# Ledger of designs, part 52: peptides against a protein of PDB entry 4J2C

Target 1, 107 residues: chain A of PDB entry 4J2C
Amino acid sequence: MEDPFFVVKGEVQKAVNTAQGLFQRWTELLQDPSTATREEIDWTTNELRNNLRSIEWDLEDLDETISIVEANPRKFNLDATELSIRKAFITSTRQVVRDMKDQMSTS

## One batch from the design tools (peptide; made by RFdiffusion4, then SolubleMPNN)

Design b2_p18_4_s2 (from b2_p18_4, 9 letters changed)
Fold by OpenDDE base, seed 3:
Structure b2_p18_4_s2 (fold): chain B 107 residues (1-107), chain A 18 residues (1-18)
Amino acid sequence: as target 1 above (107 residues)
Amino acid sequence: MEKRYEEIVNKWKERAAK
């Protein structure tokens, strides 16, 4: 059986890619509103926010699992390297999400 | 803590099954 972490990682990565595409479109639409209808603007904005929210939810779960493992490392089959990889994934992904959210909040 | 860990992992497993 595949490590469940890879499942959520894959889902998060997919959501990040989707969000980045939506964010690009969102930026384009706001740069020149005449390029799209209000419906597309609203749809793009909502889909973007939904993806970001989904990512953040998964990151919270990931972060919680790491905290649990660190509290009792001997009980879980995760070495320091794997733990670092997971931490790095969370950190980098949070930064990507934060960057998009920051730009959305200042538009 | 272990129970919560298993809960999260099971959620991920369920997602994989979809």
Scores: peptide ipSAE 0.585, ipTM 0.905, DockQ to the pose 0.652
Fold by OpenDDE base, seed 2:
Structure b2_p18_4_s2 (fold): chain B 107 residues (1-107), chain A 18 residues (1-18)
Amino acid sequence: as target 1 above (107 residues)
Amino acid sequence: MEKRYEEIVNKWKERAAK
């Protein structure tokens, strides 16, 4: 079986891509009320938030697995390189989420 | 901690199976 990390990574990346699309639409709707309906705004906002929460949930699990591995490295088959890759993924993804959330909070 | 790790990994495995 494939390392399950890659499954969650793929799902997170998909959610990020979806969120980015929703975020773009969200900004468009809020910037031009004349072309926006309350229904679409609400739908887009909810979908965006749901995706962001899903991402954050997976990142928490990912981060926890890293902590567990680092606490007992001899038990796990992850080397320093792989751990670095996973950490980088978490860090970069959190930044992407943060950027969207920051803009949403100020709108 | 190992139990928690297994729980997380198993959750991911479940997704893989879909």
Scores: peptide ipSAE 0.586, ipTM 0.905, DockQ to the pose 0.685
Fold by OpenDDE base, seed 5:
Structure b2_p18_4_s2 (fold): chain B 107 residues (1-107), chain A 18 residues (1-18)
Amino acid sequence: as target 1 above (107 residues)
Amino acid sequence: MEKRYEEIVNKWKERAAK
């Protein structure tokens, strides 16, 4: 089996791409209400929020595993470079999610 | 900590198997 960390990263990346597409549509719908229906707005909003929550959940798990490894690095035998990559991924992904959430909360 | 780590990793493994 491949590294399970790669699996979750792939899932997160897919969810990010999906969320970004939904966010774009969400923005368009709210920008021009004449082209929007309540049904599409609700669907888009719900799908977007679901994806964002999914991402945040996986990021929390990733962050927790990193914290555990860093607490006892000898036991888990993880490469420092890989840990840095994972940290960077979490940081950048959280920023993307936060930006979308901030805009949604102010609309 | 070890138990929690394994729990998370196993969850991901199960997801990969689906």
Scores: peptide ipSAE 0.589, ipTM 0.907, DockQ to the pose 0.636
Fold by OpenDDE base, seed 1:
Structure b2_p18_4_s2 (fold): chain B 107 residues (1-107), chain A 18 residues (1-18)
Amino acid sequence: as target 1 above (107 residues)
Amino acid sequence: MEKRYEEIVNKWKERAAK
């Protein structure tokens, strides 16, 4: 049976890649106003924000599952190594999201 | 807590099935 973690991980990774593409376009539009319309800036910003929010939502669910497993280790088949991997994934992904959000908030 | 875990997991599975 498929580990459900890989389902959400794949979706999060896809959303991260999408966000990174949108972020790149966002920076390009701001760096060269002659190529930018307000409509595209707003659209790009909105889509980027939506992707980031989607990621954050999945990370919250991941955090909750980890908390549940740690509270009931005998009921679940995850070992300490796998839990550490999942925690690391959450931490690193949150950092990527935070970096983009910080740049957006200061522009 | 176990029910909540299953709820989250099922949500992920359902999303993948779309």
Scores: peptide ipSAE 0.584, ipTM 0.904, DockQ to the pose 0.642

Design b2_p18_4_s3 (from b2_p18_4, 11 letters changed)
Fold by OpenDDE base, seed 5:
Structure b2_p18_4_s3 (fold): chain B 107 residues (1-107), chain A 18 residues (1-18)
Amino acid sequence: as target 1 above (107 residues)
Amino acid sequence: MEEKLEKIFKKWEERAKK
């Protein structure tokens, strides 16, 4: 079986980009209520949360695969450098998601 | 452990087909 990690990584990156755009719009709507409707706020919020949830789900699976491979990297033909890159991606992506979620929860 | 990895990979592959 082929390693689909890079495919999932690409999907997560796409979801992050989408979430960042939605987050920007979400911020704009809250900054100027005169230009915001409840409908657009709700739509933007829901889409944003859906993307963030999707990202978190994939990160959970990615993290699990890292744990499994790290238990026996030779068996799965991954070196320490590759594992480090994958871990860094998960860590940085989690931080981006966390930052958006923190701002949403305090607004 | 390896079985769990295969399950995750299979899930991803199925999603990629859609």
Scores: peptide ipSAE 0.483, ipTM 0.878, DockQ to the pose 0.832
Fold by OpenDDE base, seed 1:
Structure b2_p18_4_s3 (fold): chain B 107 residues (1-107), chain A 18 residues (1-18)
Amino acid sequence: as target 1 above (107 residues)
Amino acid sequence: MEEKLEKIFKKWEERAKK
């Protein structure tokens, strides 16, 4: 059986890509109001926030799995290298999300 | 904690089936 971590990782990656696309559109709409309707701004903003929230939720679960493994390393078949890779993914993804959220909060 | 891990995995597996 494949480790479900990789399935979630893939879903998070897709959500990040979607969020980045929505973020780009969000910036375009705010940059040129002549091409924007309030409805599209609201839709884009909501979809973006929903994607970011989904990512953050998955990251919490992913992070929790690491904590569980580290609490009982002998029971699980994950080595230090794999744990490091998973931690790096969570850290880098959190930073990507934070960057988008920071820009949204200042607009 | 192992029970929590099982819950997380189950949630992920169920979501993947959709």
Scores: peptide ipSAE 0.488, ipTM 0.880, DockQ to the pose 0.768
Fold by OpenDDE base, seed 4:
Structure b2_p18_4_s3 (fold): chain B 107 residues (1-107), chain A 18 residues (1-18)
Amino acid sequence: as target 1 above (107 residues)
Amino acid sequence: MEEKLEKIFKKWEERAKK
């Protein structure tokens, strides 16, 4: 693959969806302790954190690729529109991750 | 810098093969 960005994007999107599901369950477990076991809480929390960490790791690499391309626009033939799409994806995904992390840190 | 980009792409390609 000459440009595997779209593959990583897909993987990040999948991880985001997984994290959102885990986050929902995490919230439910904490809201009603009578239906929750410590084991499930721990599992859910760990899985959620792992997914978030995976996303953040990929976002760092994705961001780095954009920085490299933007530093040498004549060496790389990436459309300006495509770059904007990639930047927007990173920005929005970071926000989604931050929102979940903020709620986890304050709970 | 270009080398860094290639390293990242290579890493992604290897991951995609799994």
Scores: peptide ipSAE 0.484, ipTM 0.878, DockQ to the pose 0.799
Fold by OpenDDE base, seed 2:
Parts: sequence; structure tokens; C-alpha cells
Structure b2_p18_4_s3 (fold): chain B 107 residues (1-107), chain A 18 residues (1-18)
Amino acid sequence: as target 1 above (107 residues)
Amino acid sequence: MEEKLEKIFKKWEERAKK
């Protein structure tokens, strides 16, 4: 009964929070190798990448749903406000992921 | 396109139940 978009949005938000925590630890480990083990670095890096990948996958699906809805306005009839909120969420979340990925790619 | 939407929704619904 609940809007599936809302469910996925919540899951993505949770994944973002997890990724941000992992990213913070990742930066700390790389900034001070004396306090880092190779095992933790590898684990953190892998977990972070997995989370980011999961988020990106969901964002692709979310974005696709918007495209489909916009192509069929008479059937789905989402108001402009909700549609804007959904688009903004995808855009902002992609930016958050991109920022983390950019920093990881340069390290 | 609508079929694709249904497929996405089904995937989400299944995941949400787990």
C-alpha cells in the first residue's frame, strides 16, 4: 500500500548515511597509516564501494520511474511538488555519491 | 515503459519484504 518510491528513498538515505560513515573512516585511515591496518583499509574501501554502487543502482531505477511517469502523466498523475521532490532527491544524492567517488578516485 | 515500471516496482516490493 505504501508508495514504493518512498520505501526505496528511505533505503537509499540509510545507505548514504552508512557510506558517509565509511567514507569518513576511509579518509582517516589513509591520512594516518600508522593507525591503520591493511585489513581495515581493505574492508572499509570495499564496503564503501559496495554501498556507493548500491545507491547508484537504486538511483538509476528511481530516475527511470520518473521518466516513465513523466511519459504517462494521465495515468500516474503525480503532482508537480512530489515530482520535484523526487527529482531533487535523486540529483542531490547523486551529487553526494559523486563527491565521495571523486575523492576516492584521486587517492 | 509501463512494463519496465512494473518490473522495478516488483523488485522493490520483494526487497522491502525481506
Scores: peptide ipSAE 0.479, ipTM 0.878, DockQ to the pose 0.722; fails the geometry check

Design b2_p18_4_s4 (from b2_p18_4, 10 letters changed)
Fold by OpenDDE base, seed 3:
Structure b2_p18_4_s4 (fold): chain B 107 residues (1-107), chain A 18 residues (1-18)
Amino acid sequence: as target 1 above (107 residues)
Amino acid sequence: MEEKLEEIFKKWLERKEK
């Protein structure tokens, strides 16, 4: 059985890619009004925000699982390298999400 | 995605905690 963390990691990565696509479209719509309708802008904005929120929820769950593992080392027995990779993924992904959110907030 | 995630982790944790 594959470690569920990496299953979720893959799903989060996919969601990030989707969000980045929406973010790119969002920026394009705002930069070229001639190709944009208010409806598409609103739809893209809402979809992007919803996707980002979903990612944040998943990251919180991943973070919680790390806390659980660290509190129960004998039960899960993950090595330091693996744990470091998991933590780094959460940290870096949160940064990616934050960057998009910050740009949206200042627009 | 959260519903699926919760199910995955719940099952995982249950197995590991037994």
Scores: peptide ipSAE 0.231, ipTM 0.757, DockQ to the pose 0.126
Fold by OpenDDE base, seed 5:
Structure b2_p18_4_s4 (fold): chain B 107 residues (1-107), chain A 18 residues (1-18)
Amino acid sequence: as target 1 above (107 residues)
Amino acid sequence: MEEKLEEIFKKWLERKEK
């Protein structure tokens, strides 16, 4: 089995892409209400919020994995460079999510 | 994703403990 971090990384990336698609639609619907029904607006808003919350939860799980790896360096055989890459992924992904949430909160 | 993540991580830990 491949390193689970990279497996999860791929899944989180897919989830982020989905959220970004929903976010784009959300902005379009609010900018031009004539392009969609109220039902679509509500659905898109709720679906986007749910996806963002899900991603945030998954990132917390990834943080837990990093903590365990750092406590057991010999067991997992990860060098400082790899740990840095993993931490950077979580940080950057959190920022992407935060940016979308910030824009939603100001609407 | 939560359930899948836990499953993947658990399997990884078990493998590394061997």
Scores: peptide ipSAE 0.218, ipTM 0.741, DockQ to the pose 0.163
Fold by OpenDDE base, seed 1:
Structure b2_p18_4_s4 (fold): chain B 107 residues (1-107), chain A 18 residues (1-18)
Amino acid sequence: as target 1 above (107 residues)
Amino acid sequence: MEEKLEEIFKKWLERKEK
């Protein structure tokens, strides 16, 4: 029995860390325009947006896997604790992404 | 990431449905 969820989870976590680093730099560049070039701002913004989109896509797929597992308990047999952990990961990660997107939209 | 996830996902489902 194989379960790819942990693999995808790890990759999403790495992507979140990357996005948070880009977001921090993005914030720094906007806070002090004298140290920022338009080129770096554009690059950082684009990279950040791309990372966030990728994360959101993966979260949708992970969410779908949970739905599939819940609809097919005999096939996957994940206990309530594991399902709770997976759901919590998706929920919390979506919130992290949302927070960054909200700040980007208001800046 | 998308392509890798799709591959993993499809293979996972295939194995579980056998």
Scores: peptide ipSAE 0.191, ipTM 0.730, DockQ to the pose 0.161
Fold by OpenDDE base, seed 2:
Structure b2_p18_4_s4 (fold): chain B 107 residues (1-107), chain A 18 residues (1-18)
Amino acid sequence: as target 1 above (107 residues)
Amino acid sequence: MEEKLEEIFKKWLERKEK
């Protein structure tokens, strides 16, 4: 039986990588305005925001799965270590997203 | 991805409920 959390975890990680790529491009565009068009800046900004929003939503879903598992420990049979890893993933990913959002809001 | 998350989790829950 496949544990869906790890499948989703991998997909969220890919989404984070995509967002980080967009963020990197976003920073590059802002660092050298002479090579940047307003259109690309706007596109990159919008794509980045959309990706970050999507990740945040998915993290909420993952967080909900943890809550459900914790409420039904006998049903899902996840040990403390595994739950800790899952929680750590959500926490760290939220921080990564938050860091990008903070830089976007203050830039 | 959001819909896929729910689908995967729903299937998982269904298997655990059986």
Scores: peptide ipSAE 0.204, ipTM 0.735, DockQ to the pose 0.162

Design b2_p18_5_s1 (from b2_p18_5, 10 letters changed)
Fold by OpenDDE base, seed 5:
Structure b2_p18_5_s1 (fold): chain B 107 residues (1-107), chain A 18 residues (1-18)
Amino acid sequence: as target 1 above (107 residues)
Amino acid sequence: SEEERKKKREELRKFYYE
């Protein structure tokens, strides 16, 4: 069986890309209300929030796998470099999500 | 989708908990 970590990681990356696009549009809509309909604002906001929640959910699952690996090092035999990469991905992605959420909460 | 997410969670479970 292949390690499904990278599969979930890939899904997170896709969701991040989607969220970034939605965030950009969200920003544009709020910057110029004359060009924005309430329908598009609501749709964009909802989609963005959903994507961010999806990312956070997957990151929790990925983070749990790291805990399991660290608790059972002999079973998984992951080297330090791989583990570091996985941790860094989670940390950096959480930061990206946090930055977007912070900006949304202040608007 | 939620179904896709469910499947991925199951895959993670099978690999890491079994």
Scores: peptide ipSAE 0.546, ipTM 0.911, DockQ to the pose 0.719
Fold by OpenDDE base, seed 3:
Structure b2_p18_5_s1 (fold): chain B 107 residues (1-107), chain A 18 residues (1-18)
Amino acid sequence: as target 1 above (107 residues)
Amino acid sequence: SEEERKKKREELRKFYYE
């Protein structure tokens, strides 16, 4: 069986891109109230939050796989560099999500 | 979708827990 980590990683990356697009729109709507309806703001906010939650969920699953691999190194025999890349992806992606969430909570 | 998410979680489970 092929390791599905990269598949989930790819989906997380796509979700991040989607979230960033929604975040940009969210920012634009709030910066120019004259062109923004409450309905669009609410929709954008909701979609953004849903995407962020989805990302966070997937990151938890990915993080768990790392723990499993580290607990069973011989079973999976992952390259150290690959493992580092996986960890870095989770860390950096969590930061990206946190940054968006922080900005949303302060607006 | 939730269905897609379910499938991905299942794939992870099969690979890492079995």
Scores: peptide ipSAE 0.544, ipTM 0.910, DockQ to the pose 0.719
Fold by OpenDDE base, seed 2:
Structure b2_p18_5_s1 (fold): chain B 107 residues (1-107), chain A 18 residues (1-18)
Amino acid sequence: as target 1 above (107 residues)
Amino acid sequence: SEEERKKKREELRKFYYE
């Protein structure tokens, strides 16, 4: 069986791109209330939160796989470079999500 | 989609937990 990590990684990346688009719209709506309806603000906010939550869920799954690999390295035969790339992806993606969440919570 | 996410979670389970 092929390692599905990269597949889930790809889905996370797609979700991040979607979230970034929603976040941009969210920011624009709040910066110019004259061009925004309460309905669109609420919809955008909810969609963004849902997407971010989905990303966080997938990141937890991906992070768990790393723990499994490190606990049983013989089974998976991943080198340090590959593990580093995977860890970096999770860390950087979590930071991107956190930055958006922080801005949403303080606005 | 939720169905897609379900499939991917299952794939992870099969590969990493079995």
Scores: peptide ipSAE 0.547, ipTM 0.911, DockQ to the pose 0.779
Fold by OpenDDE base, seed 1:
Structure b2_p18_5_s1 (fold): chain B 107 residues (1-107), chain A 18 residues (1-18)
Amino acid sequence: as target 1 above (107 residues)
Amino acid sequence: SEEERKKKREELRKFYYE
């Protein structure tokens, strides 16, 4: 069986791209109320929040896999470079999500 | 899709937790 980490990583990356698009639209709608409907604002906000929540859940799962690998290094046979890449992805993605959430909470 | 996500979660479980 192949390691599914990269597959889930790819899905998270796609979700991040989607969230960033929604976030951009969200900011545009709030910056120009004359072009915004309450319906689109609500829809965009809801879709964005759902997407961010999904990302956070997947990141938690991915982070847990790293803990498992570190506890069982011989079983999974991953080198330090690969582990660093995986950890960096989780850290950076969490930051991206946090930045969007912070801006949404302060609007 | 949710179905795809479910499958991926299951794959993670099978690979890492068993």
Scores: peptide ipSAE 0.540, ipTM 0.907, DockQ to the pose 0.855

Design b2_p18_5_s2 (from b2_p18_5, 11 letters changed)
Fold by OpenDDE base, seed 5:
Structure b2_p18_5_s2 (fold): chain B 107 residues (1-107), chain A 18 residues (1-18)
Amino acid sequence: as target 1 above (107 residues)
Amino acid sequence: SEEKRKELREKHREFYYK
């Protein structure tokens, strides 16, 4: 059986790119009301929040796998480099999500 | 898709909790 981690990682990366696009649009809409409707602002905001929640959920699952692997090193036999890459991905992605959420809560 | 998401989560459970 193949480790599904890399597939989930890929899905998270796609979701991050989508969220960043939505965040950019969200910022543009708020900066220039003449180009924005309340409907588009609401849609963009909701889509962005949904994407961010999806990412956070997947990151929790990915983070859980780290704990499982570290508790059972012989069962999974992952090298230190691979494990480090996985941890770094989770940490950096959480920061990206946190930055967007912080800016949304301020506006 | 939601279906793909469910499939991935199932594989996750099978791989890590089996």
Scores: peptide ipSAE 0.446, ipTM 0.860, DockQ to the pose 0.865
Fold by OpenDDE base, seed 3:
Structure b2_p18_5_s2 (fold): chain B 107 residues (1-107), chain A 18 residues (1-18)
Amino acid sequence: as target 1 above (107 residues)
Amino acid sequence: SEEKRKELREKHREFYYK
């Protein structure tokens, strides 16, 4: 059976890209009210939050896999470098999500 | 999609909890 980690990672990366696009639009709408409708702002906000929640959900699952692998190193036999890459991805992605959420909460 | 997510979740469970 193939390790699904990289597949989920790919889905997270896609969701991050989508969220970043939505975040940019969200920022633009709020910075120029003359070109924004409340409906578009609400839609963009909701879509953005939905994407962020999806990412966070996947990151929890990915983080769980790290714990499982570390608890059973012989079973999975992952390369140390690969494990580090996986950890770094989760950490950095969480930060990206947190930054967007922080900016949204203060606006 | 939600269906794809469900499938990935299942693969996750099958691989890491078998």
Scores: peptide ipSAE 0.440, ipTM 0.856, DockQ to the pose 0.804
Fold by OpenDDE base, seed 4:
Structure b2_p18_5_s2 (fold): chain B 107 residues (1-107), chain A 18 residues (1-18)
Amino acid sequence: as target 1 above (107 residues)
Amino acid sequence: SEEKRKELREKHREFYYK
């Protein structure tokens, strides 16, 4: 059976890219109210939040796989370097999400 | 999509909890 980690990782990366685009638009709308409609602000905000929530949910699942692999190293036989890369991806992605959420909570 | 998410979660369970 194929390890679903990479598929989920790919989905997370896509969601991050989408969120970054939405975040940029979100900031633009708030910076220039004359070009922003309430509808677009609400839509952008909701889509952004949904994407961020989706990412966080997937990261939780990915993080769980790390714990399972570390508890059963012989069963999965993952290289230490690969495991490190997976951990780094989760950590860095969480930081990206946190940065956007922090800015949204203060605006 | 939600359907894809469910599918991936199932594969996750099958792979990591079998």
Scores: peptide ipSAE 0.443, ipTM 0.859, DockQ to the pose 0.746
Fold by OpenDDE base, seed 2:
Structure b2_p18_5_s2 (fold): chain B 107 residues (1-107), chain A 18 residues (1-18)
Amino acid sequence: as target 1 above (107 residues)
Amino acid sequence: SEEKRKELREKHREFYYK
């Protein structure tokens, strides 16, 4: 069986892109109420939150794999560079999500 | 799709937790 890590990574990246688009719209709607309807604001907000939660869930799974791999190096045989890349992806993605969540919570 | 997601997550589980 092939390692599904990068497939999940790809899905996370797509979800991030979607979330960023929703976040941009969310920001625009809140900055100019004259162009916003309650329905769109609610939809955008909920959709954004759902996407962010989905990403976070996947990141938790991906993060767990790191621990598993590190605990079983012979089984997975991933070099330090590969592990570093995986860790960096999780860390950076979490930060992107956190930034959006922080802005949403303070608005 | 959710089905695709489910399948992928299952593969994830099988690969890492088997």
Scores: peptide ipSAE 0.449, ipTM 0.857, DockQ to the pose 0.912

Design b2_p18_5_s3 (from b2_p18_5, 10 letters changed)
Fold by OpenDDE base, seed 1:
Structure b2_p18_5_s3 (fold): chain B 107 residues (1-107), chain A 18 residues (1-18)
Amino acid sequence: as target 1 above (107 residues)
Amino acid sequence: MEEERKKKREELRKFYYE
């Protein structure tokens, strides 16, 4: 069986891209209310929140895999560089999500 | 999308917990 980490990583990356697009639209709608309908604002907000929650859940799963690998290094045979890349992805992605959430909560 | 997510979670489970 092939390591599914990067498959999930890819799905997270796609979700991040989607969320960033939704976030941009969300910002545009709130900056010019005359061009925005309540329906689109609500839809965009809901889709964005759902996407962010999905990302956060996947990141938790990926983070858990790292803990498992670190506890069983010989079983998985990952080098330090690969492990660092995986950790960095989770850390940076969490920050991206947090930044969007912070801006949404302060609006 | 949810079904795909479930499948991926299952793949992670099988690979990392077996």
Scores: peptide ipSAE 0.551, ipTM 0.908, DockQ to the pose 0.794; fails the geometry check
Fold by OpenDDE base, seed 4:
Parts: structure tokens; sequence; C-alpha cells
Structure b2_p18_5_s3 (fold): chain B 107 residues (1-107), chain A 18 residues (1-18)
């Protein structure tokens, strides 16, 4: 069985890209209300929140896998470099999500 | 999307907990 970590990682990366696009549109809609309908604002906001929640959920699952690997190093035979890359991905992605959420909370 | 999430969670479970 192939390690599904990379499958979930790929889905997270796709969701991040989607969220970034939605966030940009969200910003544009709020910057110029004359071009924004309530429907689009609501849709964009909801889709953005859903994507961010999805990312956070997947990151939680990925983070759990790291804990399991660290508790059972011989079973999974992952080198320190790969483990560091996985940790860095989770940390950096959480930061990206947090930055968007912070901006949404202050608007 | 929830079903896909469930599937992926299950895949992770199978690989990491078995």
Amino acid sequence: as target 1 above (107 residues)
Amino acid sequence: MEEERKKKREELRKFYYE
C-alpha cells in the first residue's frame, strides 16, 4: 500500500490555491461595493470559509500521521528529511490559513 | 466533498493504524 500522505497533501495544496483565489475575490468585493452583489459576497465568503475549514481538517489528519510515525519510526522507515518536509508543509500551510482568517476577522 | 474526505481519512487510517 502506498503512503496516502501525499494524496492528502495534494488535496490541501489544491484547496489552498482555491482559497487564495476566493480570498482575492473576497477582498475585491469588499473594496468596491458598487461591483459586488450580496449574493456573490455571501457565496465567496462561504466558499472561502469552507475551503479554509477543509484545509484545517486535512492538516489535523496529516499532523496526526506525523505523531504516529514518530512513535513508530521503524515501522514506517521515513528518514528525517522527509519527516521535516512534512512538518514544514503543515506549519507553513497553517500560517497561510491563519493569515487569511485573521484578515477576514478584522473586516 | 465530505465523502471524499471520509475516503481519504479512511486511507490514512488503514495505512497508519494497521
Scores: peptide ipSAE 0.554, ipTM 0.910, DockQ to the pose 0.685
Fold by OpenDDE base, seed 3:
Structure b2_p18_5_s3 (fold): chain B 107 residues (1-107), chain A 18 residues (1-18)
Amino acid sequence: as target 1 above (107 residues)
Amino acid sequence: MEEERKKKREELRKFYYE
């Protein structure tokens, strides 16, 4: 059985890329109201929030797997470098999501 | 997307909890 961690990681990365694109558009719409409609702003905002929520959910699942591995190191036999990469991914991705959410909440 | 998420959660469960 293949470890599904990196499958989920890949999905998170894809969602991050999508969110970043939506965030860019969201920023553009708010910076130039003359080219924006309320409908497009609302759609973009909702899609962005949905993507961010998706990412956060997957990160919770991934973070839980790390806790399980650390509690049962012999069962999974993960390399220390691999474990560090997994942790770093979750930490950095959470920061990316938090930064976008913070900017949205203050706009 | 929810179905995909459900599948992913199930795969994680099978690998890490069983």
Scores: peptide ipSAE 0.553, ipTM 0.911, DockQ to the pose 0.671; fails the geometry check
Fold by OpenDDE base, seed 5:
Structure b2_p18_5_s3 (fold): chain B 107 residues (1-107), chain A 18 residues (1-18)
Amino acid sequence: as target 1 above (107 residues)
Amino acid sequence: MEEERKKKREELRKFYYE
């Protein structure tokens, strides 16, 4: 059976890119009301929140897999480099999501 | 995307728990 970690990682990466685009638009709409309607603001906000929630959910699942691997190292036989890459991806992605959420909550 | 999410979660479950 193929390890599905990288597949889920790829989906998270896509969602991050989408969220960053939505976040940029969200910022633009709030900075220049002449280019914004309430409907677009609401749509953008909702889509952004949905994407961020999706990312957080997948990161939780990916983080769980790491815990399983660390508890059973010989079963999965992952080298230290690969495990580090997986951990770093989760950590850095959580930070990206956190930064966007922090800015949204203070607007 | 919810169905795809469910599929991926199921794949993770199968690989890591079975």
Scores: peptide ipSAE 0.555, ipTM 0.911, DockQ to the pose 0.723

